# Ledger of designs, part 92: peptides against a protein of PDB entry 3OAK

Target 1, 145 residues: chain A of PDB entry 3OAK
Amino acid sequence: DDLEQYLDEKILRLKDEMNIAAQLDIDTLNKRIETGDTSLIAMQKVKLLPKVVSVLSKANLADTILDNNLLQSVRIWLEPLPDGSLPSFEIQKSLFAALNDLPVKTEHLKESGLGRVVIFYTKSKRVEAQLARLAEKLIAEWTRP

## One batch from the design tools (peptide; made by RFdiffusion4, then SolubleMPNN)

Design b1_p23_4_s1 (from b1_p23_4, 10 letters changed)
Fold by OpenDDE base, seed 1:
Structure b1_p23_4_s1 (fold): chain B 145 residues (1-145), chain A 23 residues (1-23)
Amino acid sequence: as target 1 above (145 residues)
Amino acid sequence: MSEEEYKKWEEEAEKIVERAESL
């Protein structure tokens, strides 16, 4: 119906915006590494984060989010950056919180690649303890029989 | 999630750790 189509388009647009933001930040950081220009700061994901969180928090969008594999873009946002660093603490915290409230199933983790990335957050020495615990909580929930 | 699937993801996660923390 019209509403369903509208919601699909909304999520797909956000997915595209997220992917663009991630790539722009990668480009910025690569240039920073290449040139040594420390004034180059990757800020595109941070700027878009409020919109992402707003969408992920809406219960009426849960099915649309999962059906359109928005979690793939979430995974991309959580991946390590070119210099090996992680996205900002705020991004990590916000996304893990949002994931905790979504009815994520194994199939969604597989098709998005999010499963391996969240496990990564339980293992990386660069992850803050509180976020590692959140990642562990999610993994425990997703691995329940 | 099957044990096999989890193990696969865990192995991939270790690869991510190796790449990220070798930099």
Scores: peptide ipSAE 0.603, ipTM 0.935, DockQ to the pose 0.858
Fold by OpenDDE base, seed 2:
Structure b1_p23_4_s1 (fold): chain B 145 residues (1-145), chain A 23 residues (1-23)
Amino acid sequence: as target 1 above (145 residues)
Amino acid sequence: MSEEEYKKWEEEAEKIVERAESL
């Protein structure tokens, strides 16, 4: 199916872009730590966020998103940074919102590693209360019998 | 999601907390 192939390629490209953005931000922050250059700001994920949100919000892409394990890249974006900090508030909020609208199943959580990371957001003292509540909501939905 | 799976992820989440907040 030409359409399916097109959509797969689209998602896989985004997945790659997300992974690159995450790594670049990690590299930037590591360099910041090593050099003390406070002018180094990790902005790659933030720059790509609108595109990510746009894709994640499209109902017709849900199956493609889940089948290609794009959630792994979402997980990567949500993970703590080298200095222990978290991604920006907007990234957290946007991704949690997007996740709430996806038909995420246990198998997707397993293959992406997203489950433990979202639970982390319910526990971390560095997470804003409103985002912790969003994380809790997701966990509640995913653990629903 | 089974109870066992959740607990496993919870334990892993705790490890992330410990690692991240130790920095």
Scores: peptide ipSAE 0.606, ipTM 0.936, DockQ to the pose 0.844
Fold by OpenDDE base, seed 3:
Structure b1_p23_4_s1 (fold): chain B 145 residues (1-145), chain A 23 residues (1-23)
Amino acid sequence: as target 1 above (145 residues)
Amino acid sequence: MSEEEYKKWEEEAEKIVERAESL
């Protein structure tokens, strides 16, 4: 199936792009810490965010997204940065919103590590109350009988 | 999700909190 192959490749490319963006931001922040150069700003994830949100919002891509473990890259994007800070408010909000519309199952949470990270967002004092509530909502949905 | 799985994730979440907030 040409379409299925195309979609798989598309998602896998995005997954790679997301991982690269995350690493570049980590590298930037580490360099900022090491050099003290406050002009260094991690922006790679923010730049890619619109594309990520667009893909995650497509109902016809849900199976491809989940089957290719794109949620692993989502998890990576949500993880704390080297300085302990969190990704931008916009990234958090956008990703939580996108996750809310995906048919995420326990198996996807396990293979991606997303479950523990979202629980983290319900606990961290650095998370805005609004987003903590969104995280709580997701956890409640994922843990319901 | 089983209770055991949730507890495991919760424990891992706490580890993330500890690492992040120690900085």
Scores: peptide ipSAE 0.599, ipTM 0.934, DockQ to the pose 0.845
Fold by OpenDDE base, seed 4:
Structure b1_p23_4_s1 (fold): chain B 145 residues (1-145), chain A 23 residues (1-23)
Amino acid sequence: as target 1 above (145 residues)
Amino acid sequence: MSEEEYKKWEEEAEKIVERAESL
């Protein structure tokens, strides 16, 4: 119906915005690496984070979020950056929290690639212990029979 | 999630670790 279509479009727009933000940050960091200009700061994801969190927190959007594979963009946001660093602590924390409240199924993990990335967060030495525990919690929940 | 699926993702995760932490 019209509402469903509206919500789909809303999520798809956000997905696009997230992807753009991620790429812009990647570009910024690549340039930072190339030029050594430490004044270059990747801020696009951080700027968009409140909107992302707002959307992810809406229970009535859960199906739309999952059906449109917004988790793919979430995965992208969680992936290591060109310099090997991770997204900001706040991004990690916010996204893990949001994921914890979504009815994520194996199929969503597959189509988004999020599964491998969250497992990564259980393994990486660069992940804060608190967030590693959150990642472990998610994996435990998703692997339940 | 099957054990096979998890194992696959774990292997991929390890690759991510190797790439990221090699920098």
Scores: peptide ipSAE 0.606, ipTM 0.936, DockQ to the pose 0.855

Design b1_p23_4_s4 (from b1_p23_4, 11 letters changed)
Fold by OpenDDE base, seed 2:
Structure b1_p23_4_s4 (fold): chain B 145 residues (1-145), chain A 23 residues (1-23)
Amino acid sequence: as target 1 above (145 residues)
Amino acid sequence: MSKEEYEEWLKEAEELVKKAESL
């Protein structure tokens, strides 16, 4: 199917872009730690966020998103940074909101590793209260009978 | 998600918390 192939390729390209953005930010922060150069700011994920949100919000892409394990890249974006800090508040909020609207199943959580990371957000004292609540909501939804 | 799966991920999450907050 031409459309399916097109959508798969689109999602896979985004997945690559997300992974690259995450790695570049990690590299930037590691260099910042190493050199002490406070002018080094990790911004690659932030720059790409609007595109990610746009894709995740499209109902017609849900199956493609889940089938291609884009949630793995979402998980990567949510993981703590080298210094133990978290991604920007906006990234957290946007991704949790997007996840809330996706028909995520256990198999997707396993494939992506997203389950443990979202639980992390319910436990970490560095997470804003409102985002912790969003994480809790997701966990509650995913654990429903 | 089964209880076992949740508990497994919870354990992993707790380890992640410990690691992240130790920095």
Scores: peptide ipSAE 0.433, ipTM 0.898, DockQ to the pose 0.808
Fold by OpenDDE base, seed 4:
Structure b1_p23_4_s4 (fold): chain B 145 residues (1-145), chain A 23 residues (1-23)
Amino acid sequence: as target 1 above (145 residues)
Amino acid sequence: MSKEEYEEWLKEAEELVKKAESL
């Protein structure tokens, strides 16, 4: 199916872009730590966020998203940063919202590593209460038979 | 996810918390 292939490629490209953005932000933050230059701001994920949200919000892409393990990149975006900080509040909020609308199954959580990270958000003291609740909601939904 | 899976991931998550918040 040509459309299916096209969509797969689209998602895989986004996945790559997300991974690159994450790494660039990590590099920026590492440099910030090394140099003490507080003017260095990690913004690559934030810049790409609208595109990510747009894709994740499309119901007709759900299967493609899940089948291509885009959630792995979502997990990467949610992971703690080199200095132990978390991605921006907006990133967290947007991604959790998007996850809430996806038909995520246990297999997807396993292959992406997202399960662990979302649980992390229920435990970390650095997570805003609002987002912790969202994480808890997701976990509750994913534990349902 | 099963209880076992949750507990496994919880353990890993707790380690991640410990690591992240030690920085």
Scores: peptide ipSAE 0.472, ipTM 0.909, DockQ to the pose 0.793
Fold by OpenDDE base, seed 5:
Structure b1_p23_4_s4 (fold): chain B 145 residues (1-145), chain A 23 residues (1-23)
Amino acid sequence: as target 1 above (145 residues)
Amino acid sequence: MSKEEYEEWLKEAEELVKKAESL
């Protein structure tokens, strides 16, 4: 099906872009740590965030998003940075909001590694209380009785 | 996720916390 193929390619392209953005930010931060150059700012994820949010918010893309394991890239974006810090508050907030509207199943959590990372956000002292609560909400929703 | 899966991922998450917050 041409439409299915189009949607798959769209999501896979975004997935690739997200991974690249994450790596570029990591590279920037590693260089910042190495050189002490405080002018080096990791901005690639922030620049791409509006596009990510736009895609994640489309109900008609939910199956494509989940089937292509875009959540793996979401997980990558949420992981701690080289210096142990977390992605920006806006990234966290936007992604958790988007996750809340997706029909995420256990299989998706497994294949993406997202389960572990969201639990991390319920435990880390570096997470803002508001976002920790969002993480807890997701865990509760994903937990089977 | 099941309780067992949660517990498994919790252990992994706790290790991630230790690693990240040690920096």
Scores: peptide ipSAE 0.530, ipTM 0.923, DockQ to the pose 0.827
Fold by OpenDDE base, seed 1:
Structure b1_p23_4_s4 (fold): chain B 145 residues (1-145), chain A 23 residues (1-23)
Amino acid sequence: as target 1 above (145 residues)
Amino acid sequence: MSKEEYEEWLKEAEELVKKAESL
């Protein structure tokens, strides 16, 4: 219906915005590495984060989020950056919190690649203990029968 | 998530760790 279509379009637009933000940050960091210009700071994801969190927190959007594989963009945001660092603490924290409230199924983890990335967060030494625990919690929930 | 799926993703995740932390 009209509402369903509207919601699909909304999520797909956000998905695109997230992907663009991620790429712009990657480009910024690559340029920073190449030029040594420490004034170059990746800020696009951080700027968009409030909008992402707002959408992910809406119960009425859960099905639309999952059906349109928005979790793929979430996965992209969580991936290591060109210099080997991780996205900001706030991004990690916010996304893990949001994921905790979504009815994520194995099929969503597979099609998004999110499963492997969250496991990564349980293993990487660069992850803060607090966030590693959140990642572990998610994995535990997703591995339940 | 099945055991097999977890083990597969775990292997891939470990490769990601190695790659990322080598930088």
Scores: peptide ipSAE 0.453, ipTM 0.904, DockQ to the pose 0.786

Design b1_p23_5_s1 (from b1_p23_5, 7 letters changed)
Fold by OpenDDE base, seed 1:
Structure b1_p23_5_s1 (fold): chain B 145 residues (1-145), chain A 23 residues (1-23)
Amino acid sequence: as target 1 above (145 residues)
Amino acid sequence: SELKKEAEEILKEAEEEYKKLFE
């Protein structure tokens, strides 16, 4: 129906915006590494984060989020950066909190690649303990028979 | 860098574990 179509378009637009933000930050960080210009700060994801959190927190959007594979963009945002560092703690915290409330199924993990990345967060020593524990919780839930 | 190498190593480990758990 009209509402469903509207919601699909909304999520797909956000997905695109998230992907663009991630790429712009990658480009910025790569340039920072190459030039040594420490004034180059990757801020596109941080700027968009409030909008992402707002959408992910809406229960009425859960099906639309999952059906349109927005989790692929979430995965992209969680991936290690060009220098091997992780996205900001706030991004990690916000996204993991959102994931904890979504009815994620195995099929969504496969099509998004999110499963692998969350496992990464259970292993990396660069991850804060509280988020590592949450990552472990999610993996345990998602792997239940 | 060492940091990048570390991240890549962990990603490889994560990939292997992912295969076991989800495939």
Scores: peptide ipSAE 0.699, ipTM 0.958, DockQ to the pose 0.915
Fold by OpenDDE base, seed 5:
Structure b1_p23_5_s1 (fold): chain B 145 residues (1-145), chain A 23 residues (1-23)
Amino acid sequence: as target 1 above (145 residues)
Amino acid sequence: SELKKEAEEILKEAEEEYKKLFE
């Protein structure tokens, strides 16, 4: 199916772009820590965020998103940074909002590692209360019998 | 780094809870 292939490729390309953005930001932050150069700013994820949000919000892409494990890249974007800090509030807020509207199943959580990271957001004192509550909601929904 | 150490500790706790809930 040409359409299915097109959609798969679209999501896989975004997945790659997200992974690259995350790695570039990690590299920047590691160099900042190593050199003390405060002019080094990690901006790659922020630049790509609008595209990510656009894709994640499309109902017709939900199955393709989940089937191609785009949630793995979402997990990567949510993980603590090299210095232990968290990604920007805007990234957190946008991704959690998107997760709230996706029909995520247990299998997707396992293959992506997202479950662990969302639980992290229920526990960390550095997470804004509104996002911690949303994380708790998601965990409750994903673990319901 | 205290911040990094804290994050790692919370991640460890999260991992254990994840195993209990999903595996």
Scores: peptide ipSAE 0.699, ipTM 0.958, DockQ to the pose 0.930
Fold by OpenDDE base, seed 2:
Parts: structure tokens; sequence; C-alpha cells
Structure b1_p23_5_s1 (fold): chain B 145 residues (1-145), chain A 23 residues (1-23)
């Protein structure tokens, strides 16, 4: 129906915005590595984060989020950066909190690649302990019979 | 860099563990 279509388009636009933000940050950091110019700062994801959090927190959008594979963009935002560093603590914390409230199924994990990345967060020594524990909780929940 | 190599190694390990847990 009209509302369903509207919501789908809303999520797909956000998905596109997230992907663009991620790529712009990657481009910035790659240029930083190439040139050594430490004044180059990647902040497109941080700028968009409030909008992402707002959408992910809405229960009425859960089905639309999952059906349109927005989790793929969430995965992209959580991946290590070109220099091997991780996205900002705020991005990590916000996204993991949102994931904790979504009815994520195994099919969504496969479609998005999110499962692998969350496992990464259980293993990396660069991850804050509190987030590592949350990542472990999510994995345990997703692997329950 | 060392940091990048470490991240790549852990991602590889994570991939293997994912397969065991979900496939």
Amino acid sequence: as target 1 above (145 residues)
Amino acid sequence: SELKKEAEEILKEAEEEYKKLFE
C-alpha cells in the first residue's frame, strides 16, 4: 500500500545515504594515508549518525529495516577503516544498542554480513570491553535454538 | 600497517567462526 511504499523508500534513501557517508570517509582516510596529511578528518558517518539512530529506534520501522537489508549498511559502518582502526566509539555504541532491540533473524545476518562483523567485535582488542560483551550477547542470542 | 594487518587477521578468524556458528 501507499504507506508501505513510502516507508520502503524512506529506508532505501537512508541506506543510500549511509553507504555514501561510509565511502566518503573511506576516501578521506585513504587520501590521508596516501598523502600523510593528518588534517584530513573523516566525519560523514558521525554527521549522519543521529538520523540513523532515530530510524533504527522506531519499532514500527523494524520490518521495513530488515526487509530492505538496512543491516548491510550497518555492517559497512561497523567495518574496520582503511588504516585498520575502528569507527568512533559513539557509532559502535549506538549501532550495537539498536541491534539489541531489533528482531534480527539468521536470514538477515546472511543477507547483510553482519554476523561476521559482530563476531569481529568479540575478538578485537581495540574494542571497549562493554561493547565486546554486548557483541557476545548478540551472537549468543542469534545462535540460540 | 600493523593495525591493518591485525584487523584483517581478526576478520578472517571471524569469518571462519561465523561459518561454524551459522552454516
Scores: peptide ipSAE 0.696, ipTM 0.958, DockQ to the pose 0.898
Fold by OpenDDE base, seed 3:
Structure b1_p23_5_s1 (fold): chain B 145 residues (1-145), chain A 23 residues (1-23)
Amino acid sequence: as target 1 above (145 residues)
Amino acid sequence: SELKKEAEEILKEAEEEYKKLFE
């Protein structure tokens, strides 16, 4: 119906925006590495984060989020950056908090690749302890029999 | 860089564990 179509389009637009933001940040950081211009700062994801958090926190959007594989874009946002660093702490914290409240199923983890990245956060020494513990909690929940 | 190499190594480990847990 009209509402379902509207919600799908909304999520798909956000997904596209997230992917663009991620790529722009990657491009910025790659250029920074290439040119040595330390004034180049990747900020596109941070700028979009409030909108992402707003959408992810809405229970009425959960099905639309999962059905449209928005978690793929969440995964992309959590991946290590070109220089090996991680996204900002705020991005990590916000996204993990949102994931903790979503009814994520195994199928969503597979189609998005999110499972692998969350496991990364359980292993990397660059991750804050509190987020590493949350990542472990999520993996434990997602792998329950 | 060392940081990039480390991240890639951990990601590789995560990939292997992911396969074990989800596939």
Scores: peptide ipSAE 0.699, ipTM 0.958, DockQ to the pose 0.941

Design b1_p23_5_s2 (from b1_p23_5 with E3L E5K A7T K9E E10I)
Fold by OpenDDE base, seed 3:
Structure b1_p23_5_s2 (fold): chain B 145 residues (1-145), chain A 23 residues (1-23)
Amino acid sequence: as target 1 above (145 residues)
Amino acid sequence: SELKKETEEILEEAEEEYEELFE
C-alpha cells in the first residue's frame, strides 16, 4: 500500500531527525561544559518540536508511530541532559500531552524504554507538579490489567 | 555536580521501580 509505505517512511525519517536533534543538543551542552562558553545553547529539539507534536497528535498515525518505535525517540528527548538537567518545560509538556492520547501498550514501553523515563518524572524534584501528576496517571494506566 | 548526582540517583530508583511494575 502506497499510503502505508509513505507513512512508515515519514515516521522513520522523523525518528532519525529526532535522534539527530537530541545528539546535537547533547554535543552542544557537553561542549558548553568543557569550554565554559555560556553562549552555547542547545536548541535543536526545540526547533523540531512543532513537527514532532504535529505527528504525534494525528490519530491516523498512531499505529505507524507505535509500530516503528517512535516512542524510543520520545524517550530519548525526555531523558536528562549531560549536566543532569531536564529538557525544556515545553518539550516535557508537549510530549506528555501527546503520550496521554496514544494507545500505548506495555510492549511499546518495553521496546522504547519509555516506561523507566516516565517513572523518573514521577520522582524528580525538578519536574513541575502538573507534569509529575500526569506522569503518575500514565504509569497507573499502563500498569492496569 | 550535585544536580547530576541527584538525577543519577533518581534514575536508578526509577529503573528499580520499572522492573517491579513492568517485568
Scores: peptide ipSAE 0.705, ipTM 0.959, DockQ to the pose 0.934
Fold by OpenDDE base, seed 1:
Structure b1_p23_5_s2 (fold): chain B 145 residues (1-145), chain A 23 residues (1-23)
Amino acid sequence: as target 1 above (145 residues)
Amino acid sequence: SELKKETEEILEEAEEEYEELFE
C-alpha cells in the first residue's frame, strides 16, 4: 500500500546515504594515510548517525529495515577502516544497541554479511569489553535453532 | 602496520567461524 511504499523508499534512501557516508570517510582516511595530513578527519558517518539511530529504533520500521537489507549498510559502517582501526565507539555502541532490539534472522545475517562482522567484534582486542559481550550475546541468539 | 595486520588476521578467523556457525 501507500504507506509500505513510502517506508520502503525512506529506508532505501537512508541505505544509500549510509553507503555514501562510509565511502566518503574511507576516501578521507585513505587520503590522510597517503598525505600525512592529520587535519583530514572522517566525519560523514558521525554526522549521519543520529538519523540512522532514529530509524533503527522505530519498531514500525523493523520489517522494512530487514526486507530492504539495511543491515548491509550497518555492516559496512561496522567494518574496519583503511588503517585497520575501528569506527568510533559511539557508532559501535549505537549500532549494536539497535541490533539488539531488531528481530534479526539468519537469512538477514547472510544477505547482509553482518554475521561475519559481529563475530569479528567478539574477537578483536580493540573492542570495548561491554560491546564484545553484546556481540557475543547476539551471535549466541542468532545461532540458535 | 601492525594494527592492520592484526585486524586482517582477526577478520580471517571471523570468516572461518562464520562458516562454521552459519553455513
Scores: peptide ipSAE 0.703, ipTM 0.959, DockQ to the pose 0.931
Fold by OpenDDE base, seed 5:
Structure b1_p23_5_s2 (fold): chain B 145 residues (1-145), chain A 23 residues (1-23)
Amino acid sequence: as target 1 above (145 residues)
Amino acid sequence: SELKKETEEILEEAEEEYEELFE
């Protein structure tokens, strides 16, 4: 129906925006590495983060979020950067908090690739302890029979 | 770099564990 279509389009637009932001930041960081220009700062994800958090927090959008595989874009935002570093702490914290409130199922983890990335956060020594613990909690919940 | 190498190694471990837990 009209509402369902509207919500789908809303989420798909955000998904696209998130993917673009991630790619722009990657491009910026790669250029920084190649040129040594330390004035190049990746800020696209940070700029979009408030909108992402707002959408992910809406209970009425949960099904639409999961059905349209927005978690794929969440995964992309959580992946390590070209130099091996991680996205900002605030991005990590915001996204993990949002994940904790979503009714994520195994099918969503597979189609998004998010499962692997969250496991990474349980294992990396560069992740803040509080987020590593949250990642562990999520994995435990998602692997329950 | 050491950072990139370390990250790559942990990603590999994470992938293996993911396959064990979810596939």
Scores: peptide ipSAE 0.704, ipTM 0.959, DockQ to the pose 0.935
Fold by OpenDDE base, seed 2:
Structure b1_p23_5_s2 (fold): chain B 145 residues (1-145), chain A 23 residues (1-23)
Amino acid sequence: as target 1 above (145 residues)
Amino acid sequence: SELKKETEEILEEAEEEYEELFE
């Protein structure tokens, strides 16, 4: 119906914005590495984060979020950066909190690639303990029959 | 760098564990 279509379009637009933000940050960081210009700061994801959090936190959007594979963009935002570093703590914290409230199913993990990335966060030495524990919780929930 | 190498190593481990848990 009209509402469903509207919501789909909204989520798909956000998905696109998230992907663009991630790529722009990657480009910035790659340029920083190549040129040594330390004034280059990746800020696109941080700028968009409030909007992402707002959408992910809305219960009425859960189905639309999952059906449109927005989790793929969440996965992208959580992936390590070109230099091997991780996204900002705030991004990590916000996204993991949002994931904790979503009814994520195995099919969503597979189509998004999110499962592998979250497992990474259970294992990385550079992840804050509180987030590592949350990642472990998520994996446990997602692997339960 | 050591950071990048470590990250890549953990990513590989994560992929293996993912396959065990979900596939």
Scores: peptide ipSAE 0.706, ipTM 0.959, DockQ to the pose 0.931

Design b1_p23_5_s3 (from b1_p23_5 with E3L E10I E20K)
Fold by OpenDDE base, seed 2:
Structure b1_p23_5_s3 (fold): chain B 145 residues (1-145), chain A 23 residues (1-23)
Amino acid sequence: as target 1 above (145 residues)
Amino acid sequence: SELKEEAEKILEEAEEEYEKLFE
Protein backbone atom coordinates (compact mmCIF):
# COMPACT_ATOMS: atom_id res chain seq x y z
CA ASP B 1 0.00 0.00 0.00
CA ASP B 2 1.58 3.20 -1.23
CA LEU B 3 -0.30 5.43 1.17
CA GLU B 4 0.52 3.24 4.14
CA GLN B 5 4.19 3.29 3.23
CA TYR B 6 4.12 7.03 2.77
CA LEU B 7 2.55 7.56 6.18
CA ASP B 8 4.99 5.18 7.84
CA GLU B 9 7.91 7.05 6.37
CA LYS B 10 6.41 10.35 7.45
CA ILE B 11 6.07 9.21 11.04
CA LEU B 12 9.50 7.61 11.09
CA ARG B 13 11.05 10.83 9.84
CA LEU B 14 9.29 12.78 12.57
CA LYS B 15 10.41 10.21 15.12
CA ASP B 16 13.98 10.73 14.00
CA GLU B 17 13.63 14.50 14.13
CA MET B 18 12.21 14.31 17.63
CA ASN B 19 15.04 12.11 18.83
CA ILE B 20 17.63 14.42 17.32
CA ALA B 21 15.98 17.46 18.90
CA ALA B 22 15.97 15.79 22.29
CA GLN B 23 19.61 14.82 22.04
CA LEU B 24 20.66 18.27 20.92
CA ASP B 25 18.87 19.81 23.88
CA ILE B 26 20.51 17.32 26.22
CA ASP B 27 23.90 18.14 24.75
CA THR B 28 23.25 21.84 25.19
CA LEU B 29 22.20 21.47 28.79
CA ASN B 30 25.09 19.17 29.61
CA LYS B 31 27.47 21.74 28.19
CA ARG B 32 25.71 24.44 30.20
CA ILE B 33 26.22 22.42 33.36
CA GLU B 34 29.82 21.67 32.52
CA THR B 35 30.85 25.20 31.56
CA GLY B 36 28.45 27.28 33.61
CA ASP B 37 27.60 29.24 30.50
CA THR B 38 24.04 30.33 31.20
CA SER B 39 23.69 31.71 27.70
CA LEU B 40 23.33 28.16 26.40
CA ILE B 41 19.61 27.55 25.92
CA ALA B 42 18.02 24.31 24.75
CA MET B 43 15.46 25.21 22.09
CA GLN B 44 15.30 22.31 19.66
CA LYS B 45 12.26 20.57 21.08
CA VAL B 46 10.35 23.82 21.40
CA LYS B 47 11.08 24.63 17.77
CA LEU B 48 9.79 21.26 16.61
CA LEU B 49 6.78 21.14 18.95
CA PRO B 50 4.23 22.62 16.53
CA LYS B 51 4.98 19.92 13.98
CA VAL B 52 4.76 17.21 16.61
CA VAL B 53 1.43 18.50 17.89
CA SER B 54 0.08 18.74 14.37
CA VAL B 55 0.91 15.12 13.64
CA LEU B 56 -0.31 13.76 16.97
CA SER B 57 -3.65 15.52 16.56
CA LYS B 58 -4.50 13.87 13.26
CA ALA B 59 -6.93 11.02 13.80
CA ASN B 60 -6.03 9.43 10.48
CA LEU B 61 -2.44 9.03 11.69
CA ALA B 62 -3.26 7.35 15.00
CA ASP B 63 -2.57 3.81 13.80
CA THR B 64 0.63 4.87 12.06
CA ILE B 65 1.77 6.74 15.16
CA LEU B 66 1.18 3.78 17.43
CA ASP B 67 2.47 1.12 15.04
CA ASN B 68 5.76 2.96 14.55
CA ASN B 69 6.25 3.56 18.28
CA LEU B 70 6.29 7.34 18.01
CA LEU B 71 5.30 7.25 21.67
CA GLN B 72 8.89 6.33 22.46
CA SER B 73 9.94 9.73 21.20
CA VAL B 74 7.10 11.33 23.13
CA ARG B 75 8.41 9.58 26.22
CA ILE B 76 11.91 10.88 25.54
CA TRP B 77 10.58 14.42 25.22
CA LEU B 78 8.81 14.16 28.57
CA GLU B 79 11.74 12.78 30.54
CA PRO B 80 13.52 15.04 33.02
CA LEU B 81 16.53 16.89 31.70
CA PRO B 82 20.16 16.41 32.78
CA ASP B 83 19.83 18.96 35.57
CA GLY B 84 16.66 17.30 36.83
CA SER B 85 14.36 19.96 35.48
CA LEU B 86 11.38 19.16 33.28
CA PRO B 87 10.71 20.11 29.69
CA SER B 88 8.83 23.35 29.16
CA PHE B 89 5.28 23.60 30.39
CA GLU B 90 4.10 24.02 26.83
CA ILE B 91 5.72 20.76 25.78
CA GLN B 92 4.16 18.97 28.72
CA LYS B 93 0.72 20.41 28.16
CA SER B 94 0.72 19.78 24.44
CA LEU B 95 1.92 16.22 24.64
CA PHE B 96 -0.43 15.22 27.44
CA ALA B 97 -3.33 16.72 25.55
CA ALA B 98 -2.38 14.71 22.50
CA LEU B 99 -2.00 11.53 24.52
CA ASN B 100 -5.47 12.01 25.91
CA ASP B 101 -6.91 11.64 22.42
CA LEU B 102 -4.88 8.64 21.27
CA PRO B 103 -6.14 5.07 21.58
CA VAL B 104 -3.09 3.98 23.55
CA LYS B 105 -2.97 0.31 24.53
CA THR B 106 -0.80 -1.51 27.05
CA GLU B 107 1.39 -2.89 24.29
CA HIS B 108 2.23 0.66 23.21
CA LEU B 109 3.08 1.60 26.77
CA LYS B 110 5.46 -1.33 27.04
CA GLU B 111 7.11 -0.61 23.71
CA SER B 112 7.63 3.06 24.48
CA GLY B 113 8.19 3.17 28.21
CA LEU B 114 5.63 5.94 28.33
CA GLY B 115 3.72 4.50 31.26
CA ARG B 116 6.61 4.97 33.66
CA VAL B 117 7.14 8.56 32.65
CA VAL B 118 3.47 9.43 32.93
CA ILE B 119 3.45 7.96 36.43
CA PHE B 120 6.42 10.20 37.15
CA TYR B 121 4.24 13.17 36.30
CA THR B 122 1.64 12.04 38.82
CA LYS B 123 4.29 12.02 41.54
CA SER B 124 6.66 14.91 40.91
CA LYS B 125 5.94 18.06 42.87
CA ARG B 126 7.59 20.02 40.07
CA VAL B 127 4.65 19.29 37.78
CA GLU B 128 1.74 21.71 37.52
CA ALA B 129 -1.35 20.41 39.29
CA GLN B 130 -3.47 20.43 36.15
CA LEU B 131 -0.99 18.22 34.32
CA ALA B 132 -0.57 15.91 37.27
CA ARG B 133 -4.32 15.38 37.26
CA LEU B 134 -4.30 14.67 33.56
CA ALA B 135 -1.47 12.20 34.04
CA GLU B 136 -3.52 10.46 36.71
CA LYS B 137 -6.48 10.31 34.36
CA LEU B 138 -4.37 8.69 31.68
CA ILE B 139 -2.97 6.09 34.04
CA ALA B 140 -6.45 5.26 35.28
CA GLU B 141 -7.71 4.94 31.73
CA TRP B 142 -4.82 2.75 30.61
CA THR B 143 -5.21 0.41 33.57
CA ARG B 144 -8.96 -0.06 33.28
CA PRO B 145 -10.15 -3.65 32.79
CA SER A 1 22.13 18.45 42.48
CA GLU A 2 19.14 18.18 44.74
CA LEU A 3 16.81 18.67 41.80
CA LYS A 4 18.44 15.89 39.83
CA GLU A 5 18.45 13.55 42.78
CA GLU A 6 14.78 14.19 43.39
CA ALA A 7 13.93 13.51 39.77
CA GLU A 8 15.87 10.27 39.81
CA LYS A 9 14.16 9.20 43.01
CA ILE A 10 10.72 9.83 41.59
CA LEU A 11 11.63 8.01 38.39
CA GLU A 12 12.64 5.01 40.42
CA GLU A 13 9.37 5.09 42.32
CA ALA A 14 7.50 5.45 39.07
CA GLU A 15 9.25 2.40 37.66
CA GLU A 16 8.22 0.32 40.64
CA GLU A 17 4.62 1.42 40.34
CA TYR A 18 4.63 0.84 36.61
CA GLU A 19 5.83 -2.71 37.01
CA LYS A 20 3.04 -3.41 39.46
CA LEU A 21 0.32 -1.85 37.34
CA PHE A 22 1.23 -3.53 34.07
CA GLU A 23 2.63 -6.84 35.32
Scores: peptide ipSAE 0.636, ipTM 0.941, DockQ to the pose 0.898
Fold by OpenDDE base, seed 1:
Structure b1_p23_5_s3 (fold): chain B 145 residues (1-145), chain A 23 residues (1-23)
Amino acid sequence: as target 1 above (145 residues)
Amino acid sequence: SELKEEAEKILEEAEEEYEKLFE
């Protein structure tokens, strides 16, 4: 129906915006590494984060989020950066909190690649303990028979 | 860098576990 179509378009637009933000930050950080210009700061994801959190927190959007594979963009945002560092703690915290409330199924993990990245967060020593524990919780829940 | 190499190593380990858990 009209509402369903509207919601699909909304999520797909956000997905595109998230992907663009991630790429712009990658480009910025790569240039920072190459030039040594420490004034180059990757801020596109941070700027968009409030909008992402707002959408992910809406129960009425859960099906639309999952059906349109927005989790792929969430995965992209959580991936290590060009220098091997992780996205900001706030991004990590916000996204993991949102994931904890979504009815994620195995099929969504496969099509998004999110499972692999969350496992990464259970293993990396660069991850804060509180988020590592949450990552472990999510993996345990998602792998239940 | 060491940081990048570490991240890549962990990603490889994560991939192996992922393949087992979600096959």
Scores: peptide ipSAE 0.640, ipTM 0.941, DockQ to the pose 0.912
Fold by OpenDDE base, seed 5:
Structure b1_p23_5_s3 (fold): chain B 145 residues (1-145), chain A 23 residues (1-23)
Amino acid sequence: as target 1 above (145 residues)
Amino acid sequence: SELKEEAEKILEEAEEEYEKLFE
């Protein structure tokens, strides 16, 4: 199916772009820590965020998103940074909002590792209360019998 | 770094809970 292939390729390209953005930001932050050069700013995820949000919001892409494990890249974007800090509040807020509207199943959580990170957001004192509550909601929904 | 150590601690706790809930 040409359409299915097109959609798969679209999501896989975004997945790659997200992974690259995350790695570039990690590299930048590691360099900043190593050299003390405060002019080094990690901006790759922020630059790509609008595209990510746009894709995640499309109902017709939900199955393709989940089937191609884009949630793995979402997990990567939500993980603590090299210095232990968290990604920007805007990234957190946008991704959690997107997760709230996706029909995520247990199998998707297992293959992406997203569950671990979402639990992290229920536990860390550095997470804004509104996002911690949303994380708790998601965990409750995903673990319901 | 205290910040890094804290994050790692919470991640470890989260991993344990994750395994119990989703594995």
Scores: peptide ipSAE 0.642, ipTM 0.940, DockQ to the pose 0.927
Fold by OpenDDE base, seed 4:
Structure b1_p23_5_s3 (fold): chain B 145 residues (1-145), chain A 23 residues (1-23)
Amino acid sequence: as target 1 above (145 residues)
Amino acid sequence: SELKEEAEKILEEAEEEYEKLFE
């Protein structure tokens, strides 16, 4: 219906915005690596984060979020950056919190690649303990029969 | 850098585990 279509479009727009933000940050960091200009700061994801969190927190959008594979963009935002660093702690914390509240199923993990990245967060020593534990919790929940 | 190498190593390990758990 009209509402469903509206919500789909809203999520797809956000998905696009997230992907653009991620790429812009990657470009910035790559340039930083190449030039050594430490004044170059990747901030596009951080700027967009409040909007992402707002959307992910809406229970009535859960189905739309999952159906449109917004988790793929969430995965992209969580991936290690070109220099090997991780996204900001705030991004990590916010996204994992959102994931914890979403009715994520195995199929969503497969189609988004999110499972792989969450496993990364269970293993990386650069991840804060609280988030590593949450990552482990999520993996356990997602893989249980 | 060591940071990048570490991240890549862990990603590789994560890929392997992902394949086992989700595929």
Scores: peptide ipSAE 0.642, ipTM 0.941, DockQ to the pose 0.931

